# Designs tried in a protein design run: peptides against a protein of PDB entry 6NYY. Part 178

Target 1, 212 residues: chain A of PDB entry 6NYY
Amino acid sequence: KHFEQAIERVIGGLEKKTQVLQPEEKKTVAYHEAGHAVAGWYLEHADPLLKVSIIPRGKGLGYAQYLPKEQYLYTKEQLLDRMCMTLGGRVSEEIFFGRITTGAQDDLRKVTQSAYAQIVQFGMNEKVGQISFDLPRQGDMVLEKPYSEATARLIDDEVRILINDAYKRTVALLTEKKADVEKVALLLLEKEVLDKNDMVELLGPRPFAEKS
Target 2, 212 residues: chain A of PDB entry 6NYY as posed
Amino acid sequence: KHFEQAIERVIGGLEKKTQVLQPEEKKTVAYHQAGHAVAGWYLEHADPLLKVSIIPRGKGLGYAQYLPKEQYLYTKEQLLDRMCMTLGGRVSEEIFFGRITTGAQDDLRKVTQSAYAQIVQFGMNEKVGQISFDLPRQGDMVLEKPYSEATARLIDDEVRILINDAYKRTVALLTEKKADVEKVALLLLEKEVLDKNDMVELLGPRPFAEKS

## One batch from the design tools (peptide; made by RFdiffusion4, then SolubleMPNN)

Design b2_p27_7_s1 (from b2_p27_7, 13 letters changed)
Fold by OpenDDE base, seed 5:
Structure b2_p27_7_s1 (fold): chain B 212 residues (1-212), chain A 27 residues (1-27)
Amino acid sequence: as target 1 above (212 residues)
Amino acid sequence: MEEVELANKEIQSFSNSSDRFHEELLN
């Protein structure tokens, strides 16, 4: 208990025990986090879910914790599944509420960063090609891009395509698993915190063997 | 083993925009 709380503090910040979400906001968070959890459950290359919570911590209203593998090399397929999992919250909101919230800001940032990295750092896009450029870090003087404006436009277009493809894949998945998202969301609203065992009870065993 | 695994846990968080909106509205 104390160790888990310490970990949760380091990772998620202190529980904002004082932040009482309105019932509708709490519902939105529950479905958002359920979207992440279910997407991660049914994506082969997603990391195993450890915990999902709708208890506000630090700057987050909810979170899902995964057991990351010490992985130094990522395939394009792995990065895609991670993008889909990251989009799971936004997609869940769209499916269940027909509206989007600001809650996905950090998710969209991560997805955007991943997409740019795949295209301009990892050479994973066929149109842009086998290139690797350093992405300007926040605060670095925007050194002149080592590529033309035409290449910049191509990069931007291919980033959008990649993100949209990940989004569509996530929509398809969570639409298929809509009932599972609902089950997780409803149980989150009841228990506020779910673990892997709760997910197994709700959804059955994860269809992918945990790579030990 | 448990400590190192803990440091690399990716947390997907639902962003609290209220603090940013309040900061932007107060500025």
Scores: peptide ipSAE 0.137, ipTM 0.655, DockQ to the pose 0.099; fails the geometry check
Fold by OpenDDE base, seed 1:
Structure b2_p27_7_s1 (fold): chain B 212 residues (1-212), chain A 27 residues (1-27)
Amino acid sequence: as target 1 above (212 residues)
Amino acid sequence: MEEVELANKEIQSFSNSSDRFHEELLN
């Protein structure tokens, strides 16, 4: 208990017990986090879920915590599944509420960064080709792009395509698993925190062998 | 090793700005 709380404090910041969410906001957070959790559960290359919480911490209103694999090399398929998992919250909000919130801002940032990295740094896009350019670091003056404006437009277009494909994949998955998302969300509203065992009890064993 | 793994846990946080995913990909 104390050790887990210490880890949670390091990772998520201090619990903002003073941040009282309205019931509707808390519901939105629960379904958002349930979307992440369920997407991660049913995506082969997603990291194993450790914990999901709707208790506000630091700047977050909720979170899903995953055990990262000791992996230094990622395939395109692995990166896609990670993108889908990251989009799970936004997609869940869309499926259940027919509206989107600002809550997915950081998720969208991560997805955007991943998509650009795949296309511009890792050469994973067939149209853009086997290229690798350094992305400007935060605070670096935008040095002259080593590619033409036409290439820049192509990159931007292919980034949008990749993100949209990940979004559609996530919509398909969470629509199929809509009942599971609902179950997780409702249990989150009751318990506020779920672990892997709660997820196994609710959804059954994860369909992918966890490499221990 | 376990403590370092725990510290490197990817938190997908609703509105939490952790750049960890990008840092993990760039590292």
Scores: peptide ipSAE 0.130, ipTM 0.635, DockQ to the pose 0.118; fails the geometry check
Fold by OpenDDE base, seed 3:
Structure b2_p27_7_s1 (fold): chain B 212 residues (1-212), chain A 27 residues (1-27)
Amino acid sequence: as target 1 above (212 residues)
Amino acid sequence: MEEVELANKEIQSFSNSSDRFHEELLN
């Protein structure tokens, strides 16, 4: 207990007990985090969920904590499932509220970065081809792109396609599992924190064998 | 072994997520 709390404090920051969310904001956070949790539960290559919380920490209003696999090599399919899990919050907001919030900003940033990396660093796109370029770091002088404007446009188009495909996959998944997202969200609103056991009680065992 | 596993937890947060996923992808 104390050790887990210490790790949570280091990783998630200090609990902002003073930040009182409006009931509608708290509801939005609950459904957003439930979207991440449920997407991660039903995606084969997503990391196992350890904890989901709607208690604000640091700059975050809620969080989902996962146990990452010790993995150094990722397949295209694995990266897609991780993108879908990351989009789970935004998709949940769309499904349940018919509106989107700024809460998904960091998720969208991660998804965008992953999509660009897949296309321009890992050569995972057939149209762009077997290329590997370093992505400009924030603050590096955008040296001349090692590719033409036409290639730049192609990259941007294929990034958008990849993200949209991940988004559609996530919409399909969370629409199928809509009742499960609601169960998780409602229980989050009651308990504020759920663990893996709570998820098993709500949803049944995760359909993928955990690599112990 | 449990202690080391806890230190490597990935957090996806509402408006504040860990950069670990990004770091793992870019490494």
Scores: peptide ipSAE 0.120, ipTM 0.607, DockQ to the pose 0.135; fails the geometry check
Fold by OpenDDE base, seed 2:
Structure b2_p27_7_s1 (fold): chain B 212 residues (1-212), chain A 27 residues (1-27)
Amino acid sequence: as target 1 above (212 residues)
Amino acid sequence: MEEVELANKEIQSFSNSSDRFHEELLN
């Protein structure tokens, strides 16, 4: 309890119990978080879900918390599943509401960063090739890119392809699991916070054994 | 102002792994 609260405080900030969302906004948050939760549940390389909440914290309106593995090496497949999980909220909104909100901004940022890193830092794209360049850090003077404008365009194109592929994969998954997303969202609207046990009760055991 | 406030109401997915991963990827 205390440890979880400490982590929640560090990650999400203080609970803003005073922040009253409109019912439709709260619904959007619930389905968004349910999208993350369900995507993570059914993606092999996603981290195990610890908690999903629609209680506003800090700047966040809701969150899904996962237990990171102490993992230092990531495969392309693992990164893809993580991208899909991160897109789960946006995809859920699209599936259920036919609209997208600004709520996925941070998720999209993360996905974008991951995609660029995969292509330009990890050499995980066949067209771009086995290259590794440091991405400019936020606030670093954009030094001249060590590659041509043609390469820059190629990178941008391949980033879009990668993100779109992840998006499509997530759409396929959450469309298949649409009923599960709905169940999670509805239960979130009722309980505001779900844990792993709630998810097991609702969806059954996670199909992938937690590698202890 | 309201639109900017709505834009600031980010639904955050908190995966410690994603933050660490992003920090590790960015770092």
Scores: peptide ipSAE 0.059, ipTM 0.517, DockQ to the pose 0.227

Design b2_p27_7_s2 (from b2_p27_7, 15 letters changed)
Fold by OpenDDE base, seed 3:
Structure b2_p27_7_s2 (fold): chain B 212 residues (1-212), chain A 27 residues (1-27)
Amino acid sequence: as target 1 above (212 residues)
Amino acid sequence: VEEVELSNKEIQSFSNSSDRFEDELLS
């Protein structure tokens, strides 16, 4: 317990007990984090969930801890499941509240960056083809793109298609698992922190064998 | 239950927090 808390403080930063969320905001965070947790639970290529929390840390209003697999190579299917897990918060907000918040800003940034990387760095899109370009870093002068304006438009269109496909997949999953998202969200509002055992008690064992 | 060394645990922060995996993939 004390050792785990120390590691959590080093990795996740200090718990900001000073950020008092309004009850409705805390509810939004709980359903948002439940969306991530449930998406990760039922996606084959998502990392196994160890802990989920709605206690604010640093700039985050909630967080999840995963056990990453040691892997250096990612498939297109693995990257898609990671995108779906990342969209789980936004999708949960849409399903339960019929409104979206600014809470998904960082998630959408990550999904956008992943989608561009898949298309322009990893060559994972059939229409754009087997290309690999460096993405402009924030603050780099927009060097002349090594591709035509027509290719730029194609990239932008295929990025939107990829994100929309991930979004639709996540909507389908969390709609099917809507009752599970609610169970997790309600228990988060009660306990503020859930571990893997709480998730197993609520949802049953994860349907994918954890590689030991 | 082999004590998986705590050193390999990723904390992914949602709702304004860093996904370490995506940050590592995009770095």
Scores: peptide ipSAE 0.138, ipTM 0.642, DockQ to the pose 0.131; fails the geometry check
Fold by OpenDDE base, seed 5:
Structure b2_p27_7_s2 (fold): chain B 212 residues (1-212), chain A 27 residues (1-27)
Amino acid sequence: as target 1 above (212 residues)
Amino acid sequence: VEEVELSNKEIQSFSNSSDRFEDELLS
């Protein structure tokens, strides 16, 4: 209990008890977080869900907590499933509301960073090839890119392809599991907080054995 | 003049542990 509250405080900040969301905004948050939760549930290489909440904390309107796997090496397939889980909120909004919000800004930043890292740091793209360049850190002088403008254009194109492929995969998954996303969103609107046991009761056991 | 900081109402979807992990993978 105390340790979970400490983690919640570090991750989400203090609960803003004073931040009253409009009912429509709270509904949007519930379906967004349900999209993340369900995508993570049905993607083999996603981290196991611990908790999902629509109680505003700090600057966040909702959050999902996952148990990270203790691993130092990631496959291309594992990184793709993580991208799909990260896109789950945006995709859920599109499926259920036919509109997108600014709520996915941080998710899109993470997906963008992951896609660039896969292509230019990990050499995971066949067209760009087995290259590894350091991405400019915030505050580093933009050193001249160690590659041509033609290579820069190729990288940008392949990043868009990778993100679009992850997006399409997430759309297919959450469309197949649309009823499960609805169940999770409705239960979130009722309880505001769900744990792993609530998800097991609602959806059944996660189809992937937790590799201990 | 209360600067209404347009609080980017960011939906934080992941625990800081995943952010740390991405930051650690990118470091």
Scores: peptide ipSAE 0.073, ipTM 0.599, DockQ to the pose 0.155
Fold by OpenDDE base, seed 4:
Structure b2_p27_7_s2 (fold): chain B 212 residues (1-212), chain A 27 residues (1-27)
Amino acid sequence: as target 1 above (212 residues)
Amino acid sequence: VEEVELSNKEIQSFSNSSDRFEDELLS
């Protein structure tokens, strides 16, 4: 308990007990986090959910915590499922509210970075080909791109295709599992924090063998 | 009991946009 709280403080920041969310905002956070949790539950290559919370911490209004696999090599399929899990919050908001919020900004940043890395660093796109270039870091003056403007446009187009494919996959999944997303969201609104056991009680066992 | 080093936990967070705007204004 104390150690988990310490880690939660380091990773999630201090609980901002001073941030009182309005009921509608808290509802939005609950459905957003439920989207992440359910997407992660039903995607084979997603990391196992440890905890989901709608208690504001640091810069987050809610969070889902996953146990990363000790994995050094990622397949294209694994990266796609991770993208879908990351989009789960945004997709849940769209399905349940018919509107999107700024809450998914970090998720979209992560998805964007992953998509560019797949195409530009890992050579995972057939049209772009077997290339590997360093992505500009935040603050790096991009002086010259090591590729043509035509290649830059192709990269941008293929990134959008990849993200859109992940988005559509997530929409399909969470639409199929809409009732499960709602169950998780409602229980989050009641308990504010759910663990893996709560998810098992609510949804049944995760359909994928946990890689120990 | 494999002490899974909690250091590698990925957190997906719902972002507080107001705090970011404040941080960007303070930077």
Scores: peptide ipSAE 0.165, ipTM 0.656, DockQ to the pose 0.101; fails the geometry check
Fold by OpenDDE base, seed 1:
Structure b2_p27_7_s2 (fold): chain B 212 residues (1-212), chain A 27 residues (1-27)
Amino acid sequence: as target 1 above (212 residues)
Amino acid sequence: VEEVELSNKEIQSFSNSSDRFEDELLS
């Protein structure tokens, strides 16, 4: 308990007990977090879910926590599944509410960064090719891009394609698993916090063997 | 109070968590 709370504070920040969500906002958060949880459950290369919560912490209204594998090398497939999991909240909101909220801002930032990194740092895009450029760090003078404006446009286009492909994959997955997303969301509204065991009870064992 | 920087490696929160994924990809 104390150790878990310490980890939660480091990851999510301090519990904002003073932040009272309206019932409709709390419902939105529950379905958002359920989207992340279910996407992560059914994506092979997603990290194992540890906890999902709709208790506001730090900057977030809810969160899903995963145990990352100790790995230094990521495949394109692994990065795609991570993108899909990250998009799970936004996709869930779209599927269940027919509207999107600002709640996915940080998710979209992460997805955007991952997509750019894949294309311009890891050389994972066939059209852009086997290139690697340093992304400008926050505060670095935007040095002249080492590539043409035509290449910049190509990069931007391929980033959008990659994100859209991940989005479509996530829509397909969470549409197939819509009933599971709803089950998780409803249970979140009751318990506010779910662990891996709650997910196993609700959804069955994760279909992918956890590599020990 | 030593902020024990729990190494960004152990717990990733994908929803509304700190820039950890960014930090891992940039490290």
Scores: peptide ipSAE 0.044, ipTM 0.588, DockQ to the pose 0.103; fails the geometry check

Design b2_p27_7_s3 (from b2_p27_7, 13 letters changed)
Fold by OpenDDE base, seed 4:
Structure b2_p27_7_s3 (fold): chain B 212 residues (1-212), chain A 27 residues (1-27)
Amino acid sequence: as target 1 above (212 residues)
Amino acid sequence: VEEVELENKEIQSASNSSDRFEDELLE
């Protein structure tokens, strides 16, 4: 409890008790966070859910908190499941509201960065091949790309394919689990914060063994 | 601890979400 709260304060900042969401915004946040939580629950290579909250914190309107694995090496399958988990909020909004919000901007940034890293840093794409180039950081002068414009177009195309595949996988999963997303969202609207035990009570045990 | 947040980004804020994972993948 106290240690978790200290970590939460360091990572996510103090809960903004002063930020009052409108009921429709709070509903959108609840379904968004439920999408992340349920995607993470049913994806084998996603990190275990610790907490999900619709209480505004820092710049976030809600969050799902996961226990990261002490892992330095990631497989392509692990990175895909992580991308799907990250897309879970956006996909939930689409499934339940038929609309998208600006709330998923950071999620889309993360997914985009992961997709580029997989293709141009980790050599995980067969068409692009076994290449590894540094990605420009935010604020770096993009000097000359170490590859041709044809390779740049190929990279951009394969990034879109990878993101679209992750998106479709997430749509399929959360459509199958639509009732579970609804249950989590409704309970979030009631309790504002759920932990792993609330998720186990609601959904049953996570179908994957937690790697200790 | 990794956090996946719904952020109300005004267009300009590059939130440095210290996604430790992104930092670990980009290092």
Scores: peptide ipSAE 0.020, ipTM 0.595, DockQ to the pose 0.155
Fold by OpenDDE base, seed 5:
Structure b2_p27_7_s3 (fold): chain B 212 residues (1-212), chain A 27 residues (1-27)
Amino acid sequence: as target 1 above (212 residues)
Amino acid sequence: VEEVELENKEIQSASNSSDRFEDELLE
């Protein structure tokens, strides 16, 4: 209760009352956010959905809010499901409209950063091996990479493989759940905001027990 | 009563969600 009200106050303060989306843009946002919401619903290691909205907030045209898991250690499988959930918006646009938009730019940035971190910081790739290098922070002098140009090419190739595998997994999931994505998108166009209870009414209970 | 600021990881798909998840994995 108090936490939800604090979130609503922060959200309501950031709601740009002046940004009127065109009907076609609002439809694109609804299917994009429905893609994230449904991917997160059916991926075991995704965080539980709290709220999904197509009301513009700050620079965003829509958003989904999730309850973060209190965990310090992530498995490769958990990171993959998080990548798939993050790709859910782009994949939904492809499935329903046969086109992609600029709306997934921030999602693709996050997926790219996660893929590089898995390969070069967490040692989660068998071909690259058990290595850990600091990624250059924004504003750090690009120090010479502590690895050869051949290793750099291998890293770039394995990053693309990992992202493409996450993309294909998300396409398979949202194609199977296509009717559920459409139900969520249509209800978003009607209500503009959905909560966890609206999602349970539409899709049934989330198939994964919330690990308390 | 320490107000645990539960940092809502807003996965803002179409909006500038702060990269809080990356910062928490790097700490």
Scores: peptide ipSAE 0.033, ipTM 0.594, DockQ to the pose 0.121
Fold by OpenDDE base, seed 2:
Structure b2_p27_7_s3 (fold): chain B 212 residues (1-212), chain A 27 residues (1-27)
Amino acid sequence: as target 1 above (212 residues)
Amino acid sequence: VEEVELENKEIQSASNSSDRFEDELLE
């Protein structure tokens, strides 16, 4: 509790218990967060879920908290599952509502950044090849790209492919697990906050052993 | 602890600083 609140304050700020969402928006948040939670639950290389909440805090309308490993080296598979987990909210919205919202903007930003990093920093794309360039920081005027316009187009295309592949993977997963997303979303609407134990009660044990 | 959040449209997240993973990718 106190430790969780401290972490929540550091990461997302204090819960804005005074911010009341409309029922339909709260429903959207619940399914969005359930999408993240369930994606993370069933993705091998996703971090273990700690908490999922639809209580607005700071800038977030809801959140899913994960316990990352102290890991310095990521595989392509790990990064893909991370992307899929991050897309889980958007995908859940699509599956359940047939519409997308602006709520996934940060998720899409993260996914986009990860995809670019994989391709242009980590050399994880065979078509682009074993290249590593610094990504422009937010606010840096990139005057000159260290690669040709043809390479830029290739990068952009391969980024889209990677994101689309992650998206399709997430759609497949959450479609398979649609009933589980529904269970989590409905329980979120009831309890507003779920922990790992609630998820175990709903979904059963996570199918992947938490490598402690 | 890492968080995946649904954001309010009106609230631009300066999310760059809180995502350790993003920081590790950008650093």
Scores: peptide ipSAE 0.153, ipTM 0.678, DockQ to the pose 0.155; fails the geometry check
Fold by OpenDDE base, seed 1:
Structure b2_p27_7_s3 (fold): chain B 212 residues (1-212), chain A 27 residues (1-27)
Amino acid sequence: as target 1 above (212 residues)
Amino acid sequence: VEEVELENKEIQSASNSSDRFEDELLE
């Protein structure tokens, strides 16, 4: 309890009990978070889900907490599954509501950052090749890019391709698992918070063995 | 003119350790 609350405070911030969501907004959040939760459940390289909540915390209206693996090396496949999980909220909103909200702003920021890092830092793109450039840090003067404008355009194009591929993968997954997303969302609307055991009861055991 | 910072009600998807990882990968 105290340890979980400490982790929750560090990761999610303080519960803003003062943010009363309208029922329709709360519904949107429930389906958004259900999208993250279900994507993370069915993606092999996603981190194990610990908790999903539609209780507003800090700046967030909901959240899905995962147990990070202590790993320093990530494969392309792992990074892709993480991107897909991160897109799960946006994709769920699209599937269930036929509209998108501003709620995915941070998710899209993370996905964008990950995609750029994969291409320009990790050399994970075949067209761009085995290159590694420092991404400008916030506040660094925009130093001259160590590459041509043609390379910059190629990078931007390949970033969009990577994000779109992750998006399509997430759409396919959550469309297949649409009924599971609905179940999670509905249960979130009832309980406001779900844990791993609630997810196991609802969806069955996660299909990937947790590497002990 | 008080710029009412519209608190972007960001639905924070739980920070996957990606924030730390992305921050650690950017360090």
Scores: peptide ipSAE 0.033, ipTM 0.565, DockQ to the pose 0.173

